# Ledger of designs, part 123: peptides against a protein of PDB entry 3EFO

Target 1, 262 residues: chain A of PDB entry 3EFO
Amino acid sequence: SQLADLYKSCETDALINFFAKSAFKAVLHQPLKVIREILVNQTAHMLACYRKNCASPSAASQLILPDSMKVLPVYMNCLLKNCVLLSRPEISTDERAYQRQLVMTMGVADSQLFFYPQLLPIHTLDVKSTMLPAAVRCSESRLSEEGIFLLANGLHMFLWLGVSSPPELIQGIFNVPSFAHINTDMTLLPEVGNPYSQQLRMIMGIIQQKRPYSMKLTIVKQREQPEMVFRQFLVEDKGLYGGSSYVDFLCCVHKEICQLLN

## One batch from the design tools (peptide; made by RFdiffusion4, then SolubleMPNN)

Design b2_p14_7_s1 (from b2_p14_7, 11 letters changed)
Fold by OpenDDE base, seed 1:
Structure b2_p14_7_s1 (fold): chain B 262 residues (1-262), chain A 14 residues (1-14)
Amino acid sequence: as target 1 above (262 residues)
Amino acid sequence: MMENIRRLAESIKV
């Protein structure tokens, strides 16, 4: 059907870009609560329409998403948890204005990365491979105390180190003997010159490529105060300022879809 | 329902 074909052709990244810009424009003349409700409603309606007209028969208890839009909810939740759409006094007006303006000028690829960062397990690097490591989901559940992870969202880059990260990797990256010796005040990695260091630098370079802004590197040690900032970018988890986890948001969307269809 | 949604969430590649 024409409708089925439409869903097959949908590009979620483009939709999110559109929704983000539309919402961020609307904040100037509509209450945040209303904007958030509209976004959720639009999401539910799109998915309900698919469920009604395109999806194979299934139990009502099952959430059915079109393949092309399977990631729509997670990105939508990320959008909803952006500071621009949050009515919290902890967020300064300047920060809201800054973030709003940034997104308003972002292309599809930039906004996609901005709302859902890349989280790469650096401790698993194959120094003989030219491929980037496979990204993991942006959740604390994907981190490990023994791991080293690189997070990038187009504006910021974080190198997160578990408290039990391998000393040999620490030596390879920082040229220091242990986790305790890592200086988190540095914004550049030393040029140690070994294969692992070179591979990491290459990866960072690839991530930086085609980005309009130079990403500042922040080195984060697990369980230190700056880790709290890093954790804000684990977008599938519950937000600091009341935003839902991805799972909770899916439940919300599912309930709304059911309400629309019944 | 929550478990099913969780499984779905885990199955989706972002």
Scores: peptide ipSAE 0.331, ipTM 0.900, DockQ to the pose 0.792
Fold by OpenDDE base, seed 3:
Structure b2_p14_7_s1 (fold): chain B 262 residues (1-262), chain A 14 residues (1-14)
Amino acid sequence: as target 1 above (262 residues)
Amino acid sequence: MMENIRRLAESIKV
């Protein structure tokens, strides 16, 4: 059917870009609550329509997503949790305005990365390989105290260090003997010159490539106060200022779909 | 329901 074909051709990244820009434009004239409700409603309606008209018969209790939009909910949740759409006193008007303007000018690829960061387990790097490590889900559950992770969203870059990160890697990256010796005030990695350091720098370079803005590097130690800022970018988790985890949002979407169809 | 949704969430590659 034409409808089925439409869903097959959908590009989630383009949809998110569209929804983001539409929502961020609407902020000027609509209450944030209304905008959020519209976004959720639109998401539910699209998926309900698919379930009703395109999906194979299955149990009504099952959440069925078209292949082309399997990641729509996670990105939509990220959008909903963006500071531009949140009415929290902790978020300055300037910050909201800034991010709003940024997103309004972002292309599809940029907005995709912005809403769902890349999180790379760099502690698993093979210095002999030219391949980047596979990204992990943006959730605390994917971090490890023994790990070192690089997060980037096109605007910010974070190097997160577990409290038990390998001393040899710490020395390789920072040229210091231990986790405790790492200076988190630095915004640039030292040029240590060993293969691991070079590989990390290469990865950072690749991530930076083709991005319109130079990402400032922030070094983050696990369990230190600045980690809270980093955790805001773990977008699948529950938001600091509210907002659902990815799982909770899926449940919400599923409920809405069921309400629409039953 | 929650468990099913969790499994689905984990199965989706982002």
Scores: peptide ipSAE 0.330, ipTM 0.900, DockQ to the pose 0.790
Fold by OpenDDE base, seed 4:
Structure b2_p14_7_s1 (fold): chain B 262 residues (1-262), chain A 14 residues (1-14)
Amino acid sequence: as target 1 above (262 residues)
Amino acid sequence: MMENIRRLAESIKV
């Protein structure tokens, strides 16, 4: 069907870019609550239309998503949890204004990365390979106390270290003997010169490549205060300052779809 | 329902 073809050709990243810019424009003239409701409703309507007109018959209890839009909900949830769409006093006006302006000028690829960061398990790096490690889901559940993770969203870069990070990796990256010796005030990795250090630097370079903004590196130790900032970028989790987890949002979307189809 | 949604969420590659 014509509709089915439309859904097959749909590019979720483009939609998110559009929704983001539309919403971020609307914040100047409409209440945030209304904007959020519109976004959820639009999401539900799009998916309900698919369920009604394109999807194979299935139990109403099942959430059915078109393949092209499987990631729409997760990105939409990320958008909804963005500081621009939150009225929480914990978020400065300047920060909201800044991010709003940035997103308004972002291309599709940039906005995609911005809303859903790359989270890379650096502790799994193969020093003999130039390939990037496979990204993991942006959730605390994917972190390991024994792991080291690099997070990047096109604007910020974080190197997160578990409390039980391997000393050999710490030595390789920071040239210090232990986790406790890592200086989190640094914004640049030291030139250690070993293969692991070089590989990590290469990875960071690849991530930075072709990005419009230079990402400042923040070193984050697990269980230290700055980790809270880092956790805000674990976008599939429940937001610190509001917003649902990805799973909760899916449930919400599912309910809305069901309501539309009744 | 929640479990099914969770499974779906986990199955989706982002």
Scores: peptide ipSAE 0.312, ipTM 0.894, DockQ to the pose 0.793
Fold by OpenDDE base, seed 5:
Structure b2_p14_7_s1 (fold): chain B 262 residues (1-262), chain A 14 residues (1-14)
Amino acid sequence: as target 1 above (262 residues)
Amino acid sequence: MMENIRRLAESIKV
């Protein structure tokens, strides 16, 4: 059917870009609550239509997503949790204005990365490999106290270190003997010159490539105060200001779909 | 329902 073909050809990243820009334009004229409701409603309607007209028979209790839109909910949740769409007093008008302007100028690829960061397990690097490590889900559940992770969203870059990060990696990256000796005030990695350091720098370079903004590096130690800022970019988790986790959002979407269809 | 949703969420590659 035409509908089936439409869903097959759908580009979720383009949709998110469109929804983001539309929503961020609307904030000038509509209440934030209304905008959020519209976004959720649109998401539910699109998925309900698929469930009704395109999906194979399945239990009503099961959430069914078209393959092309598998990641639509997670990105939508990220959009909904963006400071531009939040009315929390803790978020300054200046910050909202700044991010709004940024997103309004972003292309599809930029907005995709902006809303859902790339989180790379740096501790798994093989210095013999030219391949980038596979990104992990942006959730605390994917972090490890023994791990080192690089997070980038096109604007910010974080190097997160677990409290039990391997000393050899710490030495390789920072040329210091232990976690405690790492200076988190630095915005540049030292040029240690070993293969691991070089590979990490290469990865950072690749991530920085073709991004419109230079990403400032922030070194984050687990359980230190700056980690709170880092955790805001773990977008699948519950937001600092009450935004839903990804799972909770999926449940919400599923409920809305069921209400539309039943 | 929650478990099914969780499994789905985990199965999706982002």
Scores: peptide ipSAE 0.303, ipTM 0.891, DockQ to the pose 0.791

Design b2_p14_7_s2 (from b2_p14_7, 10 letters changed)
Fold by OpenDDE base, seed 5:
Structure b2_p14_7_s2 (fold): chain B 262 residues (1-262), chain A 14 residues (1-14)
Amino acid sequence: as target 1 above (262 residues)
Amino acid sequence: MMENILKLAESIVP
């Protein structure tokens, strides 16, 4: 009962913040491989303990997570895929140092958004609603060629446009007649003044609020070369530098849990 | 943010 209550009260965002800072501190004194192994082991042990002691009896093949930690694996995967922990030659030492320092100073809310970006389908916006659209999972599978998506991680903001984005929305946002006419060099949206433009700007403003850094806006067209940068923030997908997809990571964690319980 | 992510949790976990 006490253990069950403990799991129930766990705050995943706080745990990720703790794990991130702990890992990033350890980078100075421990091999990256060891740090990654520790993080995976901690995740597996914590979830295995829940499965063994708190979860209702179920099939051994089923992955059972406490409600408070349903998103722990995805966040942990994002942490493991961070450049600070990957140590790939394609990533400069300066970049690793920079991101390390950033995270070391981040609060719980900031680190949460940093590791798992907010991805919003803005093409579904109701201009009469003051509500933010429901976020979608950060995966290419959730994008649509007909869609327009806003991604934010507290440091960067991307407006991604599908190749088949509705011309009326393009006109509404950019005041240009088509996808081809969108200037991706702009860092600010034009003040077109229509309800859709105003709503989008409002949403961007809300996202920017309570963030310690001003997020630079990058306009991204689907299938153009700069989209590769955007795709790095689709954290549930396979990483550019060898990080696993969320699905693959989840399978790995599940396997580890099963091994611990055998 | 956490609330929004948690709403997706059911779809994230098999």
Scores: peptide ipSAE 0.016, ipTM 0.570, DockQ to the pose 0.119
Fold by OpenDDE base, seed 1:
Structure b2_p14_7_s2 (fold): chain B 262 residues (1-262), chain A 14 residues (1-14)
Amino acid sequence: as target 1 above (262 residues)
Amino acid sequence: MMENILKLAESIVP
Protein backbone atom coordinates (compact mmCIF):
# COMPACT_ATOMS: atom_id res chain seq x y z
CA SER B 1 0.00 0.00 0.00
CA GLN B 2 0.99 3.62 -0.42
CA LEU B 3 0.93 4.03 3.32
CA ALA B 4 3.25 1.11 3.85
CA ASP B 5 5.65 2.59 1.36
CA LEU B 6 5.53 5.87 3.21
CA TYR B 7 6.57 4.23 6.45
CA LYS B 8 9.34 2.35 4.71
CA SER B 9 10.75 5.60 3.41
CA CYS B 10 10.33 7.45 6.68
CA GLU B 11 13.47 9.03 8.05
CA THR B 12 13.38 9.05 11.81
CA ASP B 13 16.24 11.50 12.11
CA ALA B 14 14.37 14.05 10.01
CA LEU B 15 11.23 13.54 12.07
CA ILE B 16 13.06 14.07 15.32
CA ASN B 17 14.62 17.23 13.97
CA PHE B 18 11.19 18.45 12.95
CA PHE B 19 9.57 17.56 16.26
CA ALA B 20 12.38 19.14 18.22
CA LYS B 21 12.26 22.43 16.36
CA SER B 22 8.48 22.50 16.40
CA ALA B 23 8.35 21.84 20.12
CA PHE B 24 11.10 24.32 20.89
CA LYS B 25 9.26 26.96 18.93
CA ALA B 26 6.02 26.14 20.70
CA VAL B 27 7.51 26.65 24.18
CA LEU B 28 7.23 30.38 23.58
CA HIS B 29 3.46 30.24 23.25
CA GLN B 30 2.20 27.04 24.86
CA PRO B 31 2.50 25.37 28.26
CA LEU B 32 5.17 22.70 28.52
CA LYS B 33 2.63 20.15 29.67
CA VAL B 34 0.62 20.62 26.51
CA ILE B 35 3.68 20.37 24.30
CA ARG B 36 4.76 17.12 25.92
CA GLU B 37 1.29 15.68 25.56
CA ILE B 38 1.20 16.60 21.89
CA LEU B 39 4.53 14.91 21.26
CA VAL B 40 3.45 11.71 22.99
CA ASN B 41 0.12 11.71 21.19
CA GLN B 42 1.73 12.27 17.82
CA THR B 43 4.12 9.41 18.44
CA ALA B 44 1.31 7.12 19.50
CA HIS B 45 -0.87 8.10 16.55
CA MET B 46 1.84 7.48 13.99
CA LEU B 47 2.64 4.09 15.42
CA ALA B 48 -1.02 3.18 15.87
CA CYS B 49 -1.67 4.03 12.24
CA TYR B 50 1.12 1.70 11.22
CA ARG B 51 -0.20 -1.06 13.44
CA LYS B 52 -3.67 -0.70 12.02
CA ASN B 53 -2.92 -0.31 8.34
CA CYS B 54 0.51 -1.77 7.63
CA ALA B 55 1.47 -4.36 10.19
CA SER B 56 0.81 -8.06 9.79
CA PRO B 57 -1.88 -9.53 11.99
CA SER B 58 -0.57 -10.29 15.45
CA ALA B 59 -1.55 -10.28 19.08
CA ALA B 60 -3.01 -6.98 20.17
CA SER B 61 -0.62 -6.85 23.10
CA GLN B 62 2.42 -6.96 20.87
CA LEU B 63 4.20 -3.73 20.10
CA ILE B 64 4.93 -3.63 16.39
CA LEU B 65 7.06 -0.87 14.98
CA PRO B 66 8.03 -0.23 11.38
CA ASP B 67 11.69 -0.85 10.69
CA SER B 68 12.23 2.75 9.68
CA MET B 69 10.76 4.01 12.94
CA LYS B 70 12.04 1.48 15.44
CA VAL B 71 14.14 4.13 17.12
CA LEU B 72 11.50 6.87 17.05
CA PRO B 73 10.31 6.20 20.62
CA VAL B 74 13.77 6.34 22.11
CA TYR B 75 14.57 9.59 20.33
CA MET B 76 11.23 11.04 21.31
CA ASN B 77 11.91 10.20 24.93
CA CYS B 78 15.26 11.92 24.66
CA LEU B 79 13.53 14.99 23.28
CA LEU B 80 10.98 14.95 26.07
CA LYS B 81 13.76 14.72 28.63
CA ASN B 82 15.62 17.70 27.23
CA CYS B 83 15.90 20.63 29.62
CA VAL B 84 13.99 22.88 27.23
CA LEU B 85 10.87 20.78 27.70
CA LEU B 86 11.32 20.21 31.43
CA SER B 87 9.84 22.57 33.97
CA ARG B 88 12.34 22.20 36.77
CA PRO B 89 13.61 24.97 39.00
CA GLU B 90 17.03 23.32 39.04
CA ILE B 91 17.46 24.18 35.38
CA SER B 92 18.43 27.77 34.81
CA THR B 93 16.66 29.94 32.28
CA ASP B 94 19.98 30.57 30.60
CA GLU B 95 20.63 26.88 30.09
CA ARG B 96 17.19 26.33 28.59
CA ALA B 97 17.59 29.32 26.32
CA TYR B 98 21.03 28.17 25.24
CA GLN B 99 19.98 24.64 24.35
CA ARG B 100 16.85 25.88 22.63
CA GLN B 101 18.92 28.14 20.41
CA LEU B 102 21.39 25.38 19.63
CA VAL B 103 18.77 22.88 18.53
CA MET B 104 16.89 25.46 16.48
CA THR B 105 19.96 25.83 14.30
CA MET B 106 20.95 22.17 14.10
CA GLY B 107 20.74 20.11 10.97
CA VAL B 108 19.27 16.64 10.90
CA ALA B 109 22.53 14.83 11.52
CA ASP B 110 23.55 17.14 14.35
CA SER B 111 20.25 16.89 16.18
CA GLN B 112 20.28 13.13 15.89
CA LEU B 113 23.64 12.90 17.60
CA PHE B 114 22.67 15.55 20.12
CA PHE B 115 19.59 13.72 21.37
CA TYR B 116 21.12 10.26 21.26
CA PRO B 117 24.88 10.25 21.79
CA GLN B 118 27.33 7.74 20.43
CA LEU B 119 28.73 5.49 23.12
CA LEU B 120 31.73 3.51 21.93
CA PRO B 121 33.55 0.72 23.76
CA ILE B 122 37.13 1.91 23.41
CA HIS B 123 38.56 -1.02 25.33
CA THR B 124 37.64 -3.26 22.40
CA LEU B 125 39.58 -1.30 19.81
CA ASP B 126 41.39 -3.18 17.11
CA VAL B 127 44.46 -1.15 16.30
CA LYS B 128 44.62 -2.75 12.88
CA SER B 129 41.09 -1.78 11.94
CA THR B 130 40.07 1.50 10.34
CA MET B 131 36.46 1.02 11.37
CA LEU B 132 34.82 2.50 14.41
CA PRO B 133 33.71 0.06 17.06
CA ALA B 134 30.01 -0.65 17.17
CA ALA B 135 28.16 1.77 19.40
CA VAL B 136 26.31 0.46 22.43
CA ARG B 137 23.08 1.65 23.98
CA CYS B 138 23.35 4.78 26.09
CA SER B 139 22.64 3.11 29.41
CA GLU B 140 24.62 2.34 32.52
CA SER B 141 23.73 -1.30 31.97
CA ARG B 142 26.04 -1.31 28.96
CA LEU B 143 29.04 -0.02 30.88
CA SER B 144 31.62 -2.27 32.45
CA GLU B 145 33.95 -1.65 35.37
CA GLU B 146 36.67 -3.19 33.25
CA GLY B 147 35.83 -1.04 30.26
CA ILE B 148 36.69 2.31 28.74
CA PHE B 149 33.99 4.15 26.81
CA LEU B 150 33.90 7.23 24.62
CA LEU B 151 30.68 9.23 24.55
CA ALA B 152 30.00 12.04 22.08
CA ASN B 153 26.89 14.11 21.38
CA GLY B 154 28.32 16.68 19.00
CA LEU B 155 28.92 19.22 21.75
CA HIS B 156 30.68 17.22 24.43
CA MET B 157 33.03 14.29 24.43
CA PHE B 158 33.56 12.09 27.47
CA LEU B 159 36.11 9.40 28.07
CA TRP B 160 34.73 7.21 30.82
CA LEU B 161 37.01 4.79 32.63
CA GLY B 162 35.87 1.91 34.77
CA VAL B 163 37.49 1.43 38.16
CA SER B 164 38.96 -1.82 36.90
CA SER B 165 40.12 -0.55 33.53
CA PRO B 166 43.09 -2.51 32.20
CA PRO B 167 46.37 -0.95 33.32
CA GLU B 168 47.90 -1.60 29.93
CA LEU B 169 45.20 0.51 28.27
CA ILE B 170 45.60 3.24 30.84
CA GLN B 171 49.31 3.23 30.15
CA GLY B 172 48.63 3.26 26.45
CA ILE B 173 46.26 6.21 26.60
CA PHE B 174 47.63 8.34 29.43
CA ASN B 175 51.17 7.09 29.94
CA VAL B 176 50.52 6.54 33.65
CA PRO B 177 50.81 3.30 35.60
CA SER B 178 47.32 3.07 37.07
CA PHE B 179 43.77 4.34 37.27
CA ALA B 180 44.59 6.42 40.32
CA HIS B 181 47.24 8.36 38.42
CA ILE B 182 44.92 9.58 35.68
CA ASN B 183 44.52 13.34 35.72
CA THR B 184 40.88 14.17 35.07
CA ASP B 185 41.63 17.86 34.65
CA MET B 186 43.13 17.23 31.24
CA THR B 187 41.10 18.30 28.23
CA LEU B 188 43.44 16.69 25.72
CA LEU B 189 44.88 13.22 25.55
CA PRO B 190 48.64 13.01 25.58
CA GLU B 191 50.41 11.96 22.43
CA VAL B 192 51.84 8.73 23.76
CA GLY B 193 52.70 7.51 20.28
CA ASN B 194 51.74 3.85 20.52
CA PRO B 195 49.28 2.23 18.10
CA TYR B 196 46.42 2.22 20.59
CA SER B 197 46.80 5.90 21.40
CA GLN B 198 46.99 6.73 17.72
CA GLN B 199 43.89 4.69 16.97
CA LEU B 200 41.93 6.38 19.73
CA ARG B 201 42.97 9.80 18.50
CA MET B 202 41.94 8.85 15.00
CA ILE B 203 38.52 7.76 16.23
CA MET B 204 38.10 11.00 18.11
CA GLY B 205 39.07 12.86 14.98
CA ILE B 206 36.50 11.00 12.90
CA ILE B 207 33.80 11.79 15.44
CA GLN B 208 34.80 15.43 15.47
CA GLN B 209 34.76 15.59 11.71
CA LYS B 210 31.76 17.34 10.14
CA ARG B 211 30.59 18.59 13.52
CA PRO B 212 29.96 22.34 13.66
CA TYR B 213 31.41 22.70 17.16
CA SER B 214 34.66 21.56 18.66
CA MET B 215 33.78 19.02 21.31
CA LYS B 216 35.42 19.53 24.67
CA LEU B 217 36.92 16.36 26.08
CA THR B 218 36.15 15.44 29.67
CA ILE B 219 37.86 12.51 31.33
CA VAL B 220 35.62 10.76 33.80
CA LYS B 221 36.55 8.17 36.39
CA GLN B 222 33.89 5.78 37.55
CA ARG B 223 32.57 6.49 41.07
CA GLU B 224 34.00 9.98 41.18
CA GLN B 225 31.80 13.05 41.50
CA PRO B 226 32.11 14.17 37.86
CA GLU B 227 30.60 10.87 36.75
CA MET B 228 27.20 12.31 37.63
CA VAL B 229 27.49 14.71 34.73
CA PHE B 230 28.44 11.89 32.39
CA ARG B 231 25.47 9.81 33.50
CA GLN B 232 23.10 12.53 32.30
CA PHE B 233 24.09 11.58 28.77
CA LEU B 234 23.08 7.98 29.27
CA VAL B 235 19.75 8.95 27.80
CA GLU B 236 18.02 5.58 28.03
CA ASP B 237 18.25 5.65 31.82
CA LYS B 238 15.95 7.51 34.15
CA GLY B 239 16.68 11.20 34.10
CA LEU B 240 17.92 13.18 37.05
CA TYR B 241 15.06 15.64 36.78
CA GLY B 242 12.19 13.20 36.54
CA GLY B 243 12.48 12.03 32.97
CA SER B 244 11.45 8.46 32.28
CA SER B 245 13.70 5.65 31.22
CA TYR B 246 13.28 4.39 27.69
CA VAL B 247 11.62 1.23 28.95
CA ASP B 248 9.07 3.18 30.95
CA PHE B 249 8.40 5.50 28.05
CA LEU B 250 7.96 2.62 25.64
CA CYS B 251 5.42 1.08 27.97
CA CYS B 252 3.58 4.37 28.08
CA VAL B 253 3.53 4.67 24.30
CA HIS B 254 2.36 1.09 23.95
CA LYS B 255 -0.51 1.77 26.29
CA GLU B 256 -1.51 4.83 24.30
CA ILE B 257 -1.40 2.87 21.05
CA CYS B 258 -3.63 0.20 22.50
CA GLN B 259 -6.10 2.82 23.63
CA LEU B 260 -6.20 4.33 20.16
CA LEU B 261 -6.82 0.97 18.54
CA ASN B 262 -9.59 -0.09 20.94
CA MET A 1 26.40 6.46 11.73
CA MET A 2 23.03 5.47 10.37
CA GLU A 3 24.19 1.91 10.08
CA ASN A 4 25.11 1.85 13.73
CA ILE A 5 21.75 3.28 14.68
CA LEU A 6 19.92 0.69 12.64
CA LYS A 7 21.88 -2.10 14.24
CA LEU A 8 21.21 -0.62 17.60
CA ALA A 9 17.51 -0.34 16.82
CA GLU A 10 17.22 -4.09 16.61
CA SER A 11 18.50 -4.36 20.13
CA ILE A 12 16.51 -1.44 21.48
CA VAL A 13 13.07 -2.66 20.55
CA PRO A 14 12.05 -5.50 22.85
Scores: peptide ipSAE 0.016, ipTM 0.548, DockQ to the pose 0.117
Fold by OpenDDE base, seed 3:
Structure b2_p14_7_s2 (fold): chain B 262 residues (1-262), chain A 14 residues (1-14)
Amino acid sequence: as target 1 above (262 residues)
Amino acid sequence: MMENILKLAESIVP
């Protein structure tokens, strides 16, 4: 059907860009609560419509998403958890205004990365490979105390180090003997000159490519205070200043879809 | 329901 074809051709990243800009525009004229409700309702309605008209018959308890929109819920949750749509005193008006303006000018590719960061396990790097490591989901559950991860969202870049990260990698990256010796105040990696360091720098360069803004590097040690800032970018987890985990959000959306179909 | 949702949540990777 024509409707089925529309869903098949749908690009989630474009939709998220649209929803983000629409919502951020609406912030000027509507209460945040209303905007959030609209976004959730729109998500549920789109998916309910698909379930009703396009999906094969199945049990009502099953959540069926079109392949082209399978990641819509996770992105929508990220949007809902953005500071622009949160009325929390911990978030300054200036920060909200800043992010609002940024997103309003972002293209599809930029907004995609902004709402769902790239998280790379760089401790698994093969110095002989020119390929980027496979990204992992943005959740604490995907981190390892023995790992080193690079996170980037187009505006910020973080190098997260587990408390048990390999000393040899620490030496390779920072030219210090241990985790404890890493200076987190630095915003640039030292040019150590070994293959691993060079590879990491190359990866960082690739990530930086085609981004409109230069991402400042923040080095984060696990279990130190600045890690809290880093964790805010683990967007699938429960938000620090509000918002649900992806799983909880998905449950919410599913319930709403069921209600719409009853 | 919960099982299905969790399965989906685990399988969906942006």
Scores: peptide ipSAE 0.015, ipTM 0.577, DockQ to the pose 0.896
Fold by OpenDDE base, seed 2:
Structure b2_p14_7_s2 (fold): chain B 262 residues (1-262), chain A 14 residues (1-14)
Amino acid sequence: as target 1 above (262 residues)
Amino acid sequence: MMENILKLAESIVP
């Protein structure tokens, strides 16, 4: 059917860009609560329409998503959790205004990365490989105390270190003997010169080259206070300022879909 | 990037 073809050809990244810009424009003349409700409803309606018209018959308890929109709920949740759509005193008006303006000018690729950061397990790097490591889901559950992860969203870059990060990697990256010796005030990695350091720098360079803005690097140690900032970018987790986890959001959307179909 | 997202999507839906 024509509708099935439409869903097949749907580009979720483009939709998210559109929804983001639409929502961010609407904040100027509509209450945030209303905007959030609209976004949830639109998500539910799109998915309900698919289920009704395109999906194979299945139990009502099952959530059926088109392949092209499998990530739509995740991105939508990220959008809903963005500071622009949150009315919390902990978030300054200036910050919201700034991010709003940024997103309004972002292309599809930039907005995609902005809402769902790239999280790379760099502790698994193969020095002999030129390929980037596979990104992992942006959740604390994907982190490990023994791991080192690079997170980038097009504006910020974080290097997160587990408390049990391998001393060899710490030495390779920072040229210090242990986790405790890492200076988190630095915004640039030292040029240690070993293959691992060079590869990491190369990866960072590749990520940076594809983005219009220079990403500031922040070094984050697990269980230190600055980690709280980093955790805000683990977008699949529950937000500190009222945002839902992905799982909770998915359940919410599923409930709405069921209501629409009954 | 899209490929990575698609791979992630496969793991997102339980």
Scores: peptide ipSAE 0.015, ipTM 0.552, DockQ to the pose 0.118

Design b2_p14_7_s3 (from b2_p14_7, 10 letters changed)
Fold by OpenDDE base, seed 1:
Structure b2_p14_7_s3 (fold): chain B 262 residues (1-262), chain A 14 residues (1-14)
Amino acid sequence: as target 1 above (262 residues)
Amino acid sequence: TLENILRLAESIVP
């Protein structure tokens, strides 16, 4: 059908950019509660239309998402959890204004990365491969105490180290004998010169390419206080300031879709 | 890609 073709051709990245800019413009004239409700309703409505007009017959309780928009809910939840759309006193006006301005000037690719960071398991690096490791979902459940992960959102870069990270990798990256010896005040990785270090630096360089801003590197040790900042970028988890996990949000959207189709 | 990661999104909600 013509509608099915339309949904197949839908670019989620462009949509989220549009929704973000529209919402961030609206905050100047409308209450945050209303804006959030509109975004949820729009998401549910779009998906309900697909379910009604394009999806194969199935049980009403089954959530059916078009392939091209399967990631729309997760991006929408990330947008809803952004400080610009949160009415919390803990968030300063300056921070809201800053992030609002940033997003208003972002292109499609930049906003995509901004709302959903890239999280890479660098402990799995093959020094002989030129390919980036496969990204994992931005959730604590995907982290490992034995792992080392690189997170980037176009503005910030984090190197997260599990408490049980392999000493060999720590030595390879930092040229120190153990986890305890890692200096988290560093903003640059040392030039160790081994193949693993070189490949990691190459990966970081690739990530930095085509980004309008130079990403500051923050080294984070698991279970240390700065990890709390890192966890805020695990966007699929429950937010610090009352934002829903992706699972909870998806349930909410599903419920709304069912209501629209009844 | 994120799309590949979320292929099973439909299975998340019972």
Scores: peptide ipSAE 0.020, ipTM 0.578, DockQ to the pose 0.137
Fold by OpenDDE base, seed 4:
Structure b2_p14_7_s3 (fold): chain B 262 residues (1-262), chain A 14 residues (1-14)
Amino acid sequence: as target 1 above (262 residues)
Amino acid sequence: TLENILRLAESIVP
């Protein structure tokens, strides 16, 4: 059907950009609760409409998402968990204002990256390859104490190091003998000059490429205080300030869809 | 694939 074709042509990144800007504009005139409800409702309605008009008959208890919109709930949850829409007292007004303004000016690609960061397993780098490692889902469950991960959202860049990250990689990146010797106060990686260091720098450069803002690098050690900040960018997890995990959000959306269809 | 992961996540939904 024509409607089915429409859903197939839908771009989640464009939708999230639209919803983000709309919501962030609305915060000036509407209560946050209302805005959040609207976003959830819109998500459910879109997916319910697909289910009703495009999907094959199936049990109402089954969540069926169009391929083009499968990631919409993930991004929507990320949007809902953004500080602009949460307005938690723990977040400064300046930060909320800053992020609001940033998003209002973001293109589709930028907003997509902003709401759902790239999380790259750096410990898996092949120094002989120019390819970026495959990104993993932004969840703590995807981290490893033995791993090193680079997270970037277009504004911030984090290098997260597991407590058991390989000493050889630590040496390669920081030119120090162990995890304990890493200085997390630095905002730039040392130019060690070995292939691994060079490859990492190249990757960081690629990530920075075509981004409108220079991303500040923060080095984060697992189990240290700054990790709390890093974890806020693991957007599929439960938010520190009350945001739902992706799974919980998906359940919520599913229930709402069922209500709409029955 | 990401799709597989998403499907897995969806399967968790009752």
Scores: peptide ipSAE 0.016, ipTM 0.564, DockQ to the pose 0.135
Fold by OpenDDE base, seed 5:
Structure b2_p14_7_s3 (fold): chain B 262 residues (1-262), chain A 14 residues (1-14)
Amino acid sequence: as target 1 above (262 residues)
Amino acid sequence: TLENILRLAESIVP
């Protein structure tokens, strides 16, 4: 069907870019509550339409997403949780304005990475491999106290270290004997020169070269104060300022879809 | 890819 073809050709990244720019433009002349409602409704309607007209027969209560839009809900949730669409006193007007302008000028690839960061388990690096480690979902549940993770969203880069990170890796990356000795004030990794350090630097370089802006590196120790900032980039988790987890959002969308189909 | 990571997203909703 014509509708089926439409969904097959749907590019989620482009759609999110469109929704983001549309919403951020609307902020200037519409209440935030209305904008958020529109975004949720649009998401629900699109998915309901697919369910109604394109999906194979199944239980009405089952959430069925078109393959091309499989990741739409997670991105939409990230958009809804962005500070531009949140009315919180903790977020300065300047920050909202800044992020608004950033997104308004972002291409599809940039906005994708911006809303959903790459989170890489670098503690599993194979120094003999030229491939990047497989990204994990941006959630605290995917972190490990024994692990080291690199997070990048095109603007910021974080190196997160678990409290029980292997001393060997710490030595390899920072040339210090233990977690306690790591200086988090540094914005550049030392040139230790061992294969692991070189591999990590290579990975960071690859990530950086694909982005238009130079990403500042922030070293984050688990359970230290700066980790709070880092955790805000774990976009599938519940937001600090009232944003839903991905799971909660998905349930919300499912409810709306069911309501539309009833 | 993110799509691969989230392939089980639909199973989250009962």
Scores: peptide ipSAE 0.020, ipTM 0.574, DockQ to the pose 0.137
Fold by OpenDDE base, seed 3:
Structure b2_p14_7_s3 (fold): chain B 262 residues (1-262), chain A 14 residues (1-14)
Amino acid sequence: as target 1 above (262 residues)
Amino acid sequence: TLENILRLAESIVP
């Protein structure tokens, strides 16, 4: 059907860009609560419509998503958890205004990365490979105390270090003997000159490429206070200042879809 | 079902 074709041709990254800009425009004229409700309703309605008109008959308890929109819920949750759509006193008006303006000017690719960061397991790097490591989902559950992860969202770059990060990697990256010796105040990696360091720098360079803003590097040690800032970018987890985990959000959407179809 | 939702949550990779 024409409707089925429409859903198949839908690109989630374009949709999220549209929803983001629409919502961020609406904040000037409508209460945040209303905007959030609209976004959730739109998501549920879109998916309900697909299920009703395009999907094979199935039990109401099953959530059926078109392949082209599989990641819509996760992105929508990220949007809903953005500071622009949150009314928390901990978030300054200036910060909200800043991020609002940024997103309003972002292209599809930029907004995609902004809402769902790239999280790379750097500790798994093969110095003999020119391939980037496969990204992992942005959740604490995907981190390892023994791992080193690079996170980037187009505006910020973080190098997260597990408390049990391999000393050899620490030495390779920072030229210090242990985790405890890493200076988290630095915003640039030292040019150690070994293959691992060079490869990491190359990866960082690749990530930085074609981005409109230079991402300043923040080094984060696990279990230190600054890690809390880093954790805010683990967008599938429960938000610090509000918002649900992805799983909880998906449950919410599912329930709403069921209600619409009943 | 909750199981289906969890399965979906684990399978979706942006």
Scores: peptide ipSAE 0.015, ipTM 0.563, DockQ to the pose 0.872

